# Peptides against a protein of PDB entry 9IZ0: the designs that were tried, part 222

Target 1, 345 residues: chain A of PDB entry 9IZ0
Amino acid sequence: ITCLGSNGHTYKQLVKGGNDDLRQDAVMEQVFEQVNGFLRSYRKTSQRNLSMRTYKVIPLALKTGVIEWVQDTIPLGEYLDSAHKVYHPKEWSLSTCRKLIAEKQMEDLETRLKVYDLVCRHYRPVFRHFFLESYADPVQWFTTQTNYARSTAVASVLGHVLGLGDRHGQNILIDKTSGEVIHIDLGIAFEQGKKLPVPECVPFRLTRDVVDGMGITGVEGVFRRCMEFTLETLRREEDSLLSVLEVLRYDPLFSWLISPLRRMKKQKMQLENFNQPESGNITTDASRDPKIQRNNVSGESEAERAILKVRQKLSSTLSVEASVGELIRIAQDPSYLALMFCGWS

## One batch from the design tools (peptide; made by RFdiffusion4, then SolubleMPNN)

Design b2_p22_2_s4 (from b2_p22_2, 10 letters changed)
Fold by OpenDDE base, seed 3:
Structure b2_p22_2_s4 (fold): chain B 345 residues (1-345), chain A 22 residues (1-22)
Amino acid sequence: as target 1 above (345 residues)
Amino acid sequence: DEEKRKLLEERLEKLEKKRKEL
């Protein structure tokens, strides 16, 4: 739909219907707006205009809502697939890489590491080309690459603290104007991604292409420093952040559990990427409902565990620099990336 | 596709030259 604002500007909006619960997305966007308040109040983050990019979500019902249409964006995964075909036309296809990782999913870590290394050698990073091809002016190039590193740092700290886990390339938008990242589909928070058929093992996405977009300095430049300033701000505002999360504990609109529909949709997306349709009539009798052990964990016990885990992640036991250093190390560790659905790009 | 690749490569070389001059 297209709406005319009271300011005379025209705004495009997406009406979403069907099996998607937008209430969790709306609540997570509200948490990010509160965190953006803390980032604006602290000198080190405010001077750098550090923020989590948000989008407006209005849930109308359990399965219906209105979403802001984010103009001038592209999904990271769409850009990377297109750019890889242009810059590396002799390398393996994304489908070939996915198939090889899939075929080895049940193998030992050593075998999975060998396959991950093989895929990495046949699928090289390309995301630096986004900034080089999009911006003709060197000042615009530097500014947008800096904005990308800053926004990725904020999203990485928040993704870790709030347990958003690995964000796949279709759930990360790149703003073509600013170079900033926008995270969408926020229905998995508080480490619920670890309960997926392919568990999210990393604190945030820091794959080779995510790093390639930061330019020559990689993680050791703007990115690391902006993670440190963001984590320092969140540690100072720990009580304020925990108070915001306690409100969500009592919010009847927020589910601390993955909805069965989102779990099935992610499981189906994981399985459909494993099954190229070879035209064999395997009537997989859909009658084996895998007993999803509904662990009768009360929503309250999941909320308490989530808040305790946030408090643990904000602990001052390690310095900000040591904590950020360990997060960057884990997020880039091949032993975790080799276990992911798409850890090579 | 090949023309678009060549145009992007030429633009990249021009940007890298300008970046070395700054």
Scores: peptide ipSAE 0.007, ipTM 0.418, DockQ to the pose 0.017
Fold by OpenDDE base, seed 4:
Structure b2_p22_2_s4 (fold): chain B 345 residues (1-345), chain A 22 residues (1-22)
Amino acid sequence: as target 1 above (345 residues)
Amino acid sequence: DEEKRKLLEERLEKLEKKRKEL
């Protein structure tokens, strides 16, 4: 929809109707605004204008709301699919790569690594071209690539600390004006991505294309240093961040767990994106709900575990540099990326 | 498309060369 603002400007808005609880997105955006406060208060982060880019979410009902339409954006996955066809027209299609990874999903790690390496050789990074296509001026190109590396660093630290899941290329927007990343569909948080049918094993998305967008230095330089400054800020503001999360412990409307409906929806979307025929034999025998004792793990006990996990991720036991170094290593490790839905791009 | 690719590749090489000089 297009709304006329009280200032006489027209604003595009996305009315999202369906099964997505926009309250989870709205709460996560509020957490990001608080973190942006910490980033503005700390000299090392404020001097670099480090922020998590936010958008307005107005929940109207349980499953409907208005989202700010982020103008001049493109989904990372949409750009990459288009750019791969242009720059590497002789390489494999995204559908071919997805199919090969899916066919080996139940195989051992060694077999999955071989298929991942094969896919990587036939689907090369192209995200560097976004900055070269979009910015004719060298200063604007450098500034925008720097903004991309900075925003990706902030989002990577926050994504790790808050345990953001479902960070596929359609849930990461690129701003065509600033080069900043905008994370959307925030309703998989606090490591609930590990409960997906394809479990998320990486702390954040740092695939070959995400790195290619950082330019010739890759992760070394702006990205690494901005991760370090962001993590240093979050460690300093640990008590403030935990206090913000403790408020959510008492919110009966906030879900610390992935809903069964959202899990099923993401499962269906994963199967559709792989062009796997609906094996009509997923009779999810709903009768083989193991009596997992619904230990009424009260929403409180899940919140407590989530907050404890955030505290553990903010631990000062390792240096900021060592912690960031390990996160970057794990996020790029083929042994994890080969297990992901789309770890090659 | 192929001309656009070549022009972009040449621009890449020029920009990477300039960036190594900075």
Scores: peptide ipSAE 0.009, ipTM 0.452, DockQ to the pose 0.016
Fold by OpenDDE base, seed 2:
Order: C-alpha cells, then structure tokens, then sequence
Structure b2_p22_2_s4 (fold): chain B 345 residues (1-345), chain A 22 residues (1-22)
C-alpha cells in the first residue's frame, strides 16, 4: 500500500496477511530499538555508529499487519544465487547443493562433513562481488563494505544473545545504499531454532559468503572489533536489557516458545525446498487456529529460562575477546555448518 | 540503574499499549 504521511510525503508499506504473527517481529524490533539506545550511549559503539538496523512493524491482528517497505534492499540469498550463476557458471547449482546436503541429513557427522566439503568445493563464495559491482568509487566501496562488517557484527552479537533463529539468506536483507544488513522475520528467538526439524547449531550466520563480504581481512578486521565493542556494551547494560525482557515476560501476546503452527510451516518449507525450487506464493488456507490454552505456568517457566540464558550469554567469566573469539570459531566450524540447512553459503 | 529500568519499563508499556490500540 501507499500511505500519505502528515508531512505530505508518500510512504510505501507492505500489508502482510496469512499465517505469520507480526507481534513477535514488532516486539523484537522494540528490543532492538532499546539496544540501539545502549549502543548510542556507549562511546566505543557510538563513535562507530553501531546499530541493529530496524524496520517499522505494526501488527493489526493475530495474522495481519503493516511492515515498512525497506527500499533499495535485496535478500542476501537472492543476490548470492544470482551472483553465483554469473561468477561461477561451471559450479553446481544451489538446488544441487541443497539436494546433496538433504540426502545426507540423517547420516553420521563424518558423512555429513564429507558432503559439506564436496559442496563447498563446487559452490565458492561470491558475496565480495556485491560491493565491487555496486560501488564504482573506491571510497564508497570501502565505506559500504565497512558498514556491512559493522552491521553484521552487531546483528551477530544480538542474534546470539537473544537466540535469534531462522537466519537463512532470505531473512537477511542487504541495504544497497549503506551496505548494512537488515534482519527480518524475527519470530524465532530465545534459542527456539534448536527445536526446528533441522536444529540450528551456530550462534549466528557466519557462512563463507557472509565472511567473503567482509573483504580481504575477513573476520579479523572490522567485524571482530565491532563484535567486541557490541558485546562490551551489552555486558555493561545487562540489567537494562534484562529489564526490557522482563516486561515481555508479562506480555500475554508475546510467545517465548515457537508456535506449533510456525514449526510445522518451517518443517513443510524445509521439506518442499528439497522437492521444488519454485518461489510459489503458498496461500495456505485459513485453517481455524485451535485456541491453544497457553498454560500460563509453562509460559512463565520458559520466559524465566530464556532470561537466564540471556544472562548466561552476557556473563563476564570470559573476556570480551575470548568470548567473541569462541563465537566466531563456532559459527565457522564445519562440524556445525555441515549440520545446517544451508551452511555452505 | 533502577530509574533507568523504570523509564525502560514505562516506555515499553507505552509502546505495547500503542501496538494494541493500532
């Protein structure tokens, strides 16, 4: 839809209907706005303009809402599929790679590692080309690549701390103007991604293409340093962040658990992505939501467990550098990436 | 810290109220 603002400007907005609960996205965006307040207040993060890129979400009903249309963006996965065909036309298709990983999903780790290595040899990183294609000026190129590394670092720390799941290439937008990442579809949080049919084993997405976009220094440049400054800020603001999450504990509309319907939808999409490459608008018919009587007692115990996990991730038992070093190591470990739905790109 | 907590809680409650009114 197109809305006329009170300022006389025209704004494009996406009306989302169907089976997605935009209330989860709206709540997570509110958490990100509070965290952005902490990042602006701390000198080390403020001097670098570190922020989680946010978008406006207005939930209108259980399954309907308005989302800000973020102009000049592309999904990471859409860019990577297109760029891989251009730069590596003799390598395997994304569908071939997905099929081979899928066929070995129930096999042992050794077999899955062999298939992951084989896929990696036949599907090379291309995301560096996004910056080389989009920016003819070397200063603009360097600035946008730096903004990408900074934005990815903030999103990686926040994604780990809040346990954001479902971080596939279609849920990560790239801003073509700034190089910043925009995370969308925030309805899998607080480690609920581990309860998916393909469990999420990494703290955040740090695949070979995500690293290739950081340029020649990879993770050892701007990215690592910005993760450290972000984690240092969140550790200093632990009580403030936990207080924000405690308000959500008492929100009767917030869900600390993945909904059975969302789990089934993701299971179906994972299974269908094994059989068809087509971006079909699956208009799944409005089957009546059974009134799941949330046992309030189970919701409170899950909220408490989630808050305790956030506190544990903000623990100062290890240095910021050691904690970031271990997170980067795990996020790049083939033993975890080989277990993922798309760990090669 | 406690004053900052109260301000954050009040701000979140106000945002949640606004979200429910829209």
Amino acid sequence: as target 1 above (345 residues)
Amino acid sequence: DEEKRKLLEERLEKLEKKRKEL
Scores: peptide ipSAE 0.000, ipTM 0.258, DockQ to the pose 0.018
Fold by OpenDDE base, seed 1:
Structure b2_p22_2_s4 (fold): chain B 345 residues (1-345), chain A 22 residues (1-22)
Amino acid sequence: as target 1 above (345 residues)
Amino acid sequence: DEEKRKLLEERLEKLEKKRKEL
């Protein structure tokens, strides 16, 4: 829908009616706004205009809401698929790469690493071309690539700390004006991505294309330094961040667990991406509830565990530099990326 | 597609040259 604002501007809005609870997205966006407050108050982050890009989510009912349509964006995965076809027309298709990784999903780590390396050699990074294509002015090119590296650094730290899952290329938008990243579909948080059929093993998305977008320095320079300043800010504001999360512990509308329905939907999407897009209305006939023993872990015990994990991730036991260094290492480790649904791009 | 690829490659080479001059 398009709404006319009281300011006379027209705003595009996405009306989402579906099985996904938009309250999870709205709550995570509220947490990001609080974190953006901390980033604005701290000199090292404020001087760099570091922020998590947010979007407005208005839940209207349990499964219906209005999402701000982020104008002038493209999904990272959509850009990368198109750019690989243009710059590397002789390389493997994304579907071929996905198929080969999935055919080996149940194999040992050594076999999965060999297939991951093979896929990487036949599907090379192209994301540097986004900035070169979009920004003909060298100052705009440098500014937008810098904004990308900065926003990716903030999103990487915050995504790790909050345990954001489902960070595939369709859930990461690129702002074509600023070069900043916008994370969408925030309903997999607090490490619930580890409960997916393909467990998430990386702290954030730092694939070869995500790194290629940072330019010649890769992770070294703007990205690493902005991760360090972001983590330093979050460690400084630990009690404030934990207090925000404690409010969510008492929100009866917030789910600390991935719903069985959402897990099954993500499972199907991970499996159906192997066959052609049959536009089959998946009537989720909810009638065969497998008796997954609800271990009656109270929602309170899950909230407590989630908050404890956030506190552990903010621990000052290691320096900021050592902590960021380890996060960058793990996020780029082939032994983890080879286990991911799409770790090569 | 091939014409678009060539145009983008030429633009990229031009931008990489300008980048080395900064």
Scores: peptide ipSAE 0.007, ipTM 0.408, DockQ to the pose 0.017

Design b2_p22_3_s2 (from b2_p22_3, 10 letters changed)
Fold by OpenDDE base, seed 4:
Structure b2_p22_3_s2 (fold): chain B 345 residues (1-345), chain A 22 residues (1-22)
Amino acid sequence: as target 1 above (345 residues)
Amino acid sequence: KEEKLKAFQEYLKKLEEKEKEL
């Protein structure tokens, strides 16, 4: 839909209908706006214009709403698939890599690491080319790459603290004008990504392509420093952030748990990527609805556990530098990335 | 700080009211 604003500007809007709870996206965007207020209040973050890029979500009903169309964006995964075909036409396809990782999903860690390494050798990073192709001017190139590293750092810290899941390349947009990342589809938060059929084991997405976009310094430049400044700001504003999350605790419509429908949708999408037609009748009789014993763990007890985990992630027990160092290490650890659905790019 | 929290609470309340009207 295109809407005419009261300012005379036309805005494209996406009407999203279906089983996706847009209220969760809207709430998370409001949490990001509060965090952006903290980032603007501190000199170390404000001087760098550090922010989580947000988009407007207007829920119309429990499952229907209007999302601001972010103009001049591309999904990271769409760019990477296209660029990989151009720059590495003799390497494996994304589908081949996915198939090999998937076929070994039930194997031991040693086997999974060998397959991950094999995939990594046949699917090289290309995301640096986004900046090289899009920006002929060296100042614009440097500015956009810097904005990418900054926005990725903010999103990485905030994504870890809030336990954002489902951070695949289609849920991360790149702004072609600024180089900033825009995270979409926020319906998996508070570590509920660990409850997916393929559990998320990394604190945020820091794959080889995500690092390749940071340029020659990789994580050891703007990215690390901006993570440190962001975490320092969030630790200083801990009580304010927790107070925002406590408001969500009393929202009866905010889901602290992954919805069964979203879990099933993710399970189907994972399974459909396994069904390339090799002729073998595995009639998986999906007719056994596992009676998910609704353990009546009160929604309050899940909210309390989620808030406690946020507080633990903001703990000053380790320095900011040590905490960021460990997060970067874990996010790049092959032992975790080899377990992911798409940890190689 | 309190004013921003209050504005956020009012926003959540308006969302809840709209969901009851649908």
Scores: peptide ipSAE 0.000, ipTM 0.343, DockQ to the pose 0.019
Fold by OpenDDE base, seed 2:
Structure b2_p22_3_s2 (fold): chain B 345 residues (1-345), chain A 22 residues (1-22)
Amino acid sequence: as target 1 above (345 residues)
Amino acid sequence: KEEKLKAFQEYLKKLEEKEKEL
């Protein structure tokens, strides 16, 4: 929809309908705004303008609301698919890669690693070209690539700490003006991504294309340092962050669990991305809602468990550098990426 | 193209050094 503002300007807005997504998105955006307050208050993060990019979410009802349309953005996955066809026209299609990974989903780790390596050899990174194409001026190119690395570092730390899931290339927008990343569809948080049909095994998305966008230094430049400063800030503000999350514990409208409906919908979308649409009219009669016994795992017990996991991730048992080093290692480990739905790009 | 990439690699290195001094 287009809304006319009180200032006489027209704003594009996305109306999203259907289930608990918008409240979870709005709550996570509020948590990000609080974290952005911490990042602005700490010298090491403030000097670098480190922030999680936010967007406005206005819940209008239990299942409906308005999302700010972020102008001048592109989904990472949309750019990568298009750029790969241009720069590597002799390599495999994204659909071929997805099919091969899918066909081996139930196989052992050794077989999955062999298929992942094969896919990686036939689908090379291209995300460096986003910056090279979009910015003719070397200073703009540098600034935007730096902003990308910084923004990705903040999102990676915060996404790990909050257990943000479903970080596929369509849920990560790139701002074409700043180079910053914008994370959307925040309804899978607090490690609920591990409960997906394809479990999330990485702390955040750090695939070969995500790294290729960082330029020649990859993870060892701006990205690693900005992860360290972000984690240092979050460790310092642990009690403040936990206090924000405790408010959510008492919100009867916040779901600490992935909804069975959302899980099934994600499962269908994952399966439909494996099956080309053969035009079979399967009229599945929607009339048998199985009464999924909500085992009364009290929402309080899952909230408490989630908060305890956040506290554990903010533990000072390891140095900031050691913690970031291990997170980067795990996020790039082929043994985890080979298990992901799309770990090669 | 390659010379611009080298000059830019040196500029990146200098900015990374300056960002370590801050």
Scores: peptide ipSAE 0.005, ipTM 0.307, DockQ to the pose 0.013
Fold by OpenDDE base, seed 5:
Parts: sequence; C-alpha cells; structure tokens
Structure b2_p22_3_s2 (fold): chain B 345 residues (1-345), chain A 22 residues (1-22)
Amino acid sequence: as target 1 above (345 residues)
Amino acid sequence: KEEKLKAFQEYLKKLEEKEKEL
C-alpha cells in the first residue's frame, strides 16, 4: 500500500497478513536499535558508521502488521539469479544446482562435499558485478562496496550472537543506493535455524557470492576489521545486551521457539523448490498434522538457554581477532556449506 | 543502562496494548 504521512510525504508500506509473527520482527528490530546505540557510543564503530540496518515494523495484530517498505532494495537471491544468467549463461541453472544438492541431502558428508564442489565449479560467484554495474563513479563504487562489507560484518556478528536463522538470499536485501545489507524476516532467532528440516550449521551467511561482493580483498581488510570492532563493542556492552534479552524472557508473547506452522511452511517451500510443477493435484490433506509432541519445554527454560548461549558467544576466552577468525573460517567451511540448502551462492 | 531498559519495556508494553485494541 502507499500511505500519505502527516508530514505530506508518501510512504510505500508492505501490509503483511497471514501466519508470520510481525511482533518477533518488531522486537528484533528494537534489539538492533539498542545494538546500534552501542555501536554509536563506541569510538571504533562510530567512526566507521557501523550499524545494523533496521526497518519499521508496526504489528497490527498477532498475525498482521505494516512493514516499512525499504525503497531501492533488491533481495540478494533475486540479484544473484539474474546476474548469474547474464554473466555465466553456459553454467548450470540455480534449479539444477538445487536439485543435485537435494538428491544428496540424506547422503554422507563425503558425498555431499563432492556434489557441493561440483555445483561450485558449475555455478561461479557473480555478486561483484552488482557494484561494478550499479555505480559508474569510482568513488561511489568504492563507498558502496565499503558500506556493503561494513554492514555485512555488523549483520554477521549480530546474527551469530543472536543466532539469527533463515538467512537465505530472499531474506537479505541489498540497498541499491548505499550498498548496505538489510536483514528481513527475523522470526528464526536464538539458534532455532538448527531445528529446520535442513539445519543451519553456519554462524552467518558468508557464501562465495557474499564474499565476492566484498571485492578483491574478500573477507580480509574491511569485513574482518569491522567484525572485530563490532564483536569488541558487543563484548563491552554484554551486560546491556543481556539486560535487553532478559526483558524478552518475561514477554509472554515472544516466541523463543520456531512455531510448528513456520517449520512446516519452510519445509513446504524447500520441497516446492525441488518439484517442477507436474500438474498433479496433491490434495494436501491438512488433516494429518503430525502430533509434534509439544515437549513442554517451558518457554522460560528456552529463554534461559538462549541467553546463556548469547553470553557464551560474547565470552572473552578467545581474543576478538581469534573469535572472528574462527567465525569466518566456519562460515566459509565447505563441510558446513555442503550441508546448507543453498551454500554455494 | 536503566533508561534504555525502561524505554524498551515501555515499547513492548505499547506493542501489547496495541495488539489488544485491534
């Protein structure tokens, strides 16, 4: 919808209706605003304008709300699919790559690594072209690529610390003006992505295309240093961050667990991406809700475990540099990426 | 620290109030 603001400006807004918990998105956006407050207060992060890009979420009911339409954005996955067809027209399609990975999903790690490597050879990174084609001015090119690396670093650290899941290319927007990343659909947090039908095994998305967008230095230089400064800020503000999360512990409407409905929706979306539309009437007999035994794990015990995991991720046992080095290593490790739904791009 | 925590608690409370009015 398009709304006229009281200030006379026209705002595009997305009305989201259905089964998506916009309250969880709104709460996570407020956690990001608190973190942005820490990043602004710390000299090393403030001097670099480090922030998590946020958007306004106005929940209107438990299942409906208004999201600020982030103007001039594109989903990362939409750009990558289009760009790959242009720059590598002789390589495999995204659908072919997805099919091969899925056919081996139940196989051993060695088999999955072989298929992942094969897919990687036939589907090369293209995200560097976003910056090269969008910005004719060298200063704008360098600035936007730097903003991308900075925003990706903040989102990577914060996404790891908060255990943000479902970080596929459709849930990561690229701002065409600034080059910054905007994370959307925040309903999988506190490591609940590990409970998906295809478990998320990486701390954040650092696929070959995500790295390719950083330019010639890749993860080295701007990205690594901005991760280090972000993690240093979050460690310094640990008690402040944990106090924000403790407020959520007592919010009876905040879900620390992935809903069965959201899990089923993600499972269906994963399956539909593998079936070509053969015109077979799969009457989804919605009557066989598998009695997912609600293990009555009290919401309090899940919140406590989530907060404990956040504290563990902020531990000073390793240096900031060692911790960031290990996170970057794991996020790029083929042994984890081969297990992902789309780890090759 | 406490002021930011209060502001966040007030925000959550305003969300809950709006969810009850709709």
Scores: peptide ipSAE 0.007, ipTM 0.362, DockQ to the pose 0.019
Fold by OpenDDE base, seed 3:
Structure b2_p22_3_s2 (fold): chain B 345 residues (1-345), chain A 22 residues (1-22)
Amino acid sequence: as target 1 above (345 residues)
Amino acid sequence: KEEKLKAFQEYLKKLEEKEKEL
């Protein structure tokens, strides 16, 4: 839909209908707007214009909503698949890499690491080319690459702290104008992604291509410093952030449990990616299972556990630099990346 | 500094292990 605003500008809007619960996405966007308030209040983050890029989500019902259409964006995974075919036409296809990782999913860690290393040798990083192709002016190139590293740092800290899982290349948009990242499909928060058949094992996406977009300094430049400033801000605003999350504990519209429909959709996408034959007949008997009353007691316990984990991640036991250093190490660890659907790119 | 880093690595690992047991 295209709407004319009161300012005379036209806005594109996406109307989603179906089985996608947009309420979780809308709530997470509200949390990011509050965090963006904290990032604007502190000199170190404000001077760098650090923010989580947000998009407007208006849930109309359990299965229907309006989403702001983010113009001039591309999914990271779509760019990378296209760029690998151009820059490395003799390397393995994304399909070949996925197949080899899937065929070894049930093997030991040593075997999975060998397959991951083999895939990495036959599928090299290309994301640097996004900035080189899109920005012929050196000032625009430097500005957009800096904005990318900054926005990725903010999203990485928030992704870890709020337990945003399943941050694959289709759930990350790149803004072609600013170079900033936009995270979409926020229906898995508070580490619920670890309960998937293929769990999210990393605190945030920091694959070889995500690093390649940061330029010659990789993670040791703008990215690390912006993660540190973001985490320093969140530690100072711990009580404010926890108060925002406590409001969500009592929000009847927010589900602290993964939607059965989203779980099934993600499980199906996981099984399809693994070329496992559809073993037939999960009869979704939509029988009135009295699970609604069991869901409140389990939802409160999951909310309390989620808030406790956020508090623990904001702990000042380590310095900001030591905490960020460890998060960067874990996010790049081959022992975790080898377990992912697409940890090589 | 290293001891605190090691304690946090063990803490993150314990968080990950407790999540695999749940």
Scores: peptide ipSAE 0.000, ipTM 0.237, DockQ to the pose 0.024

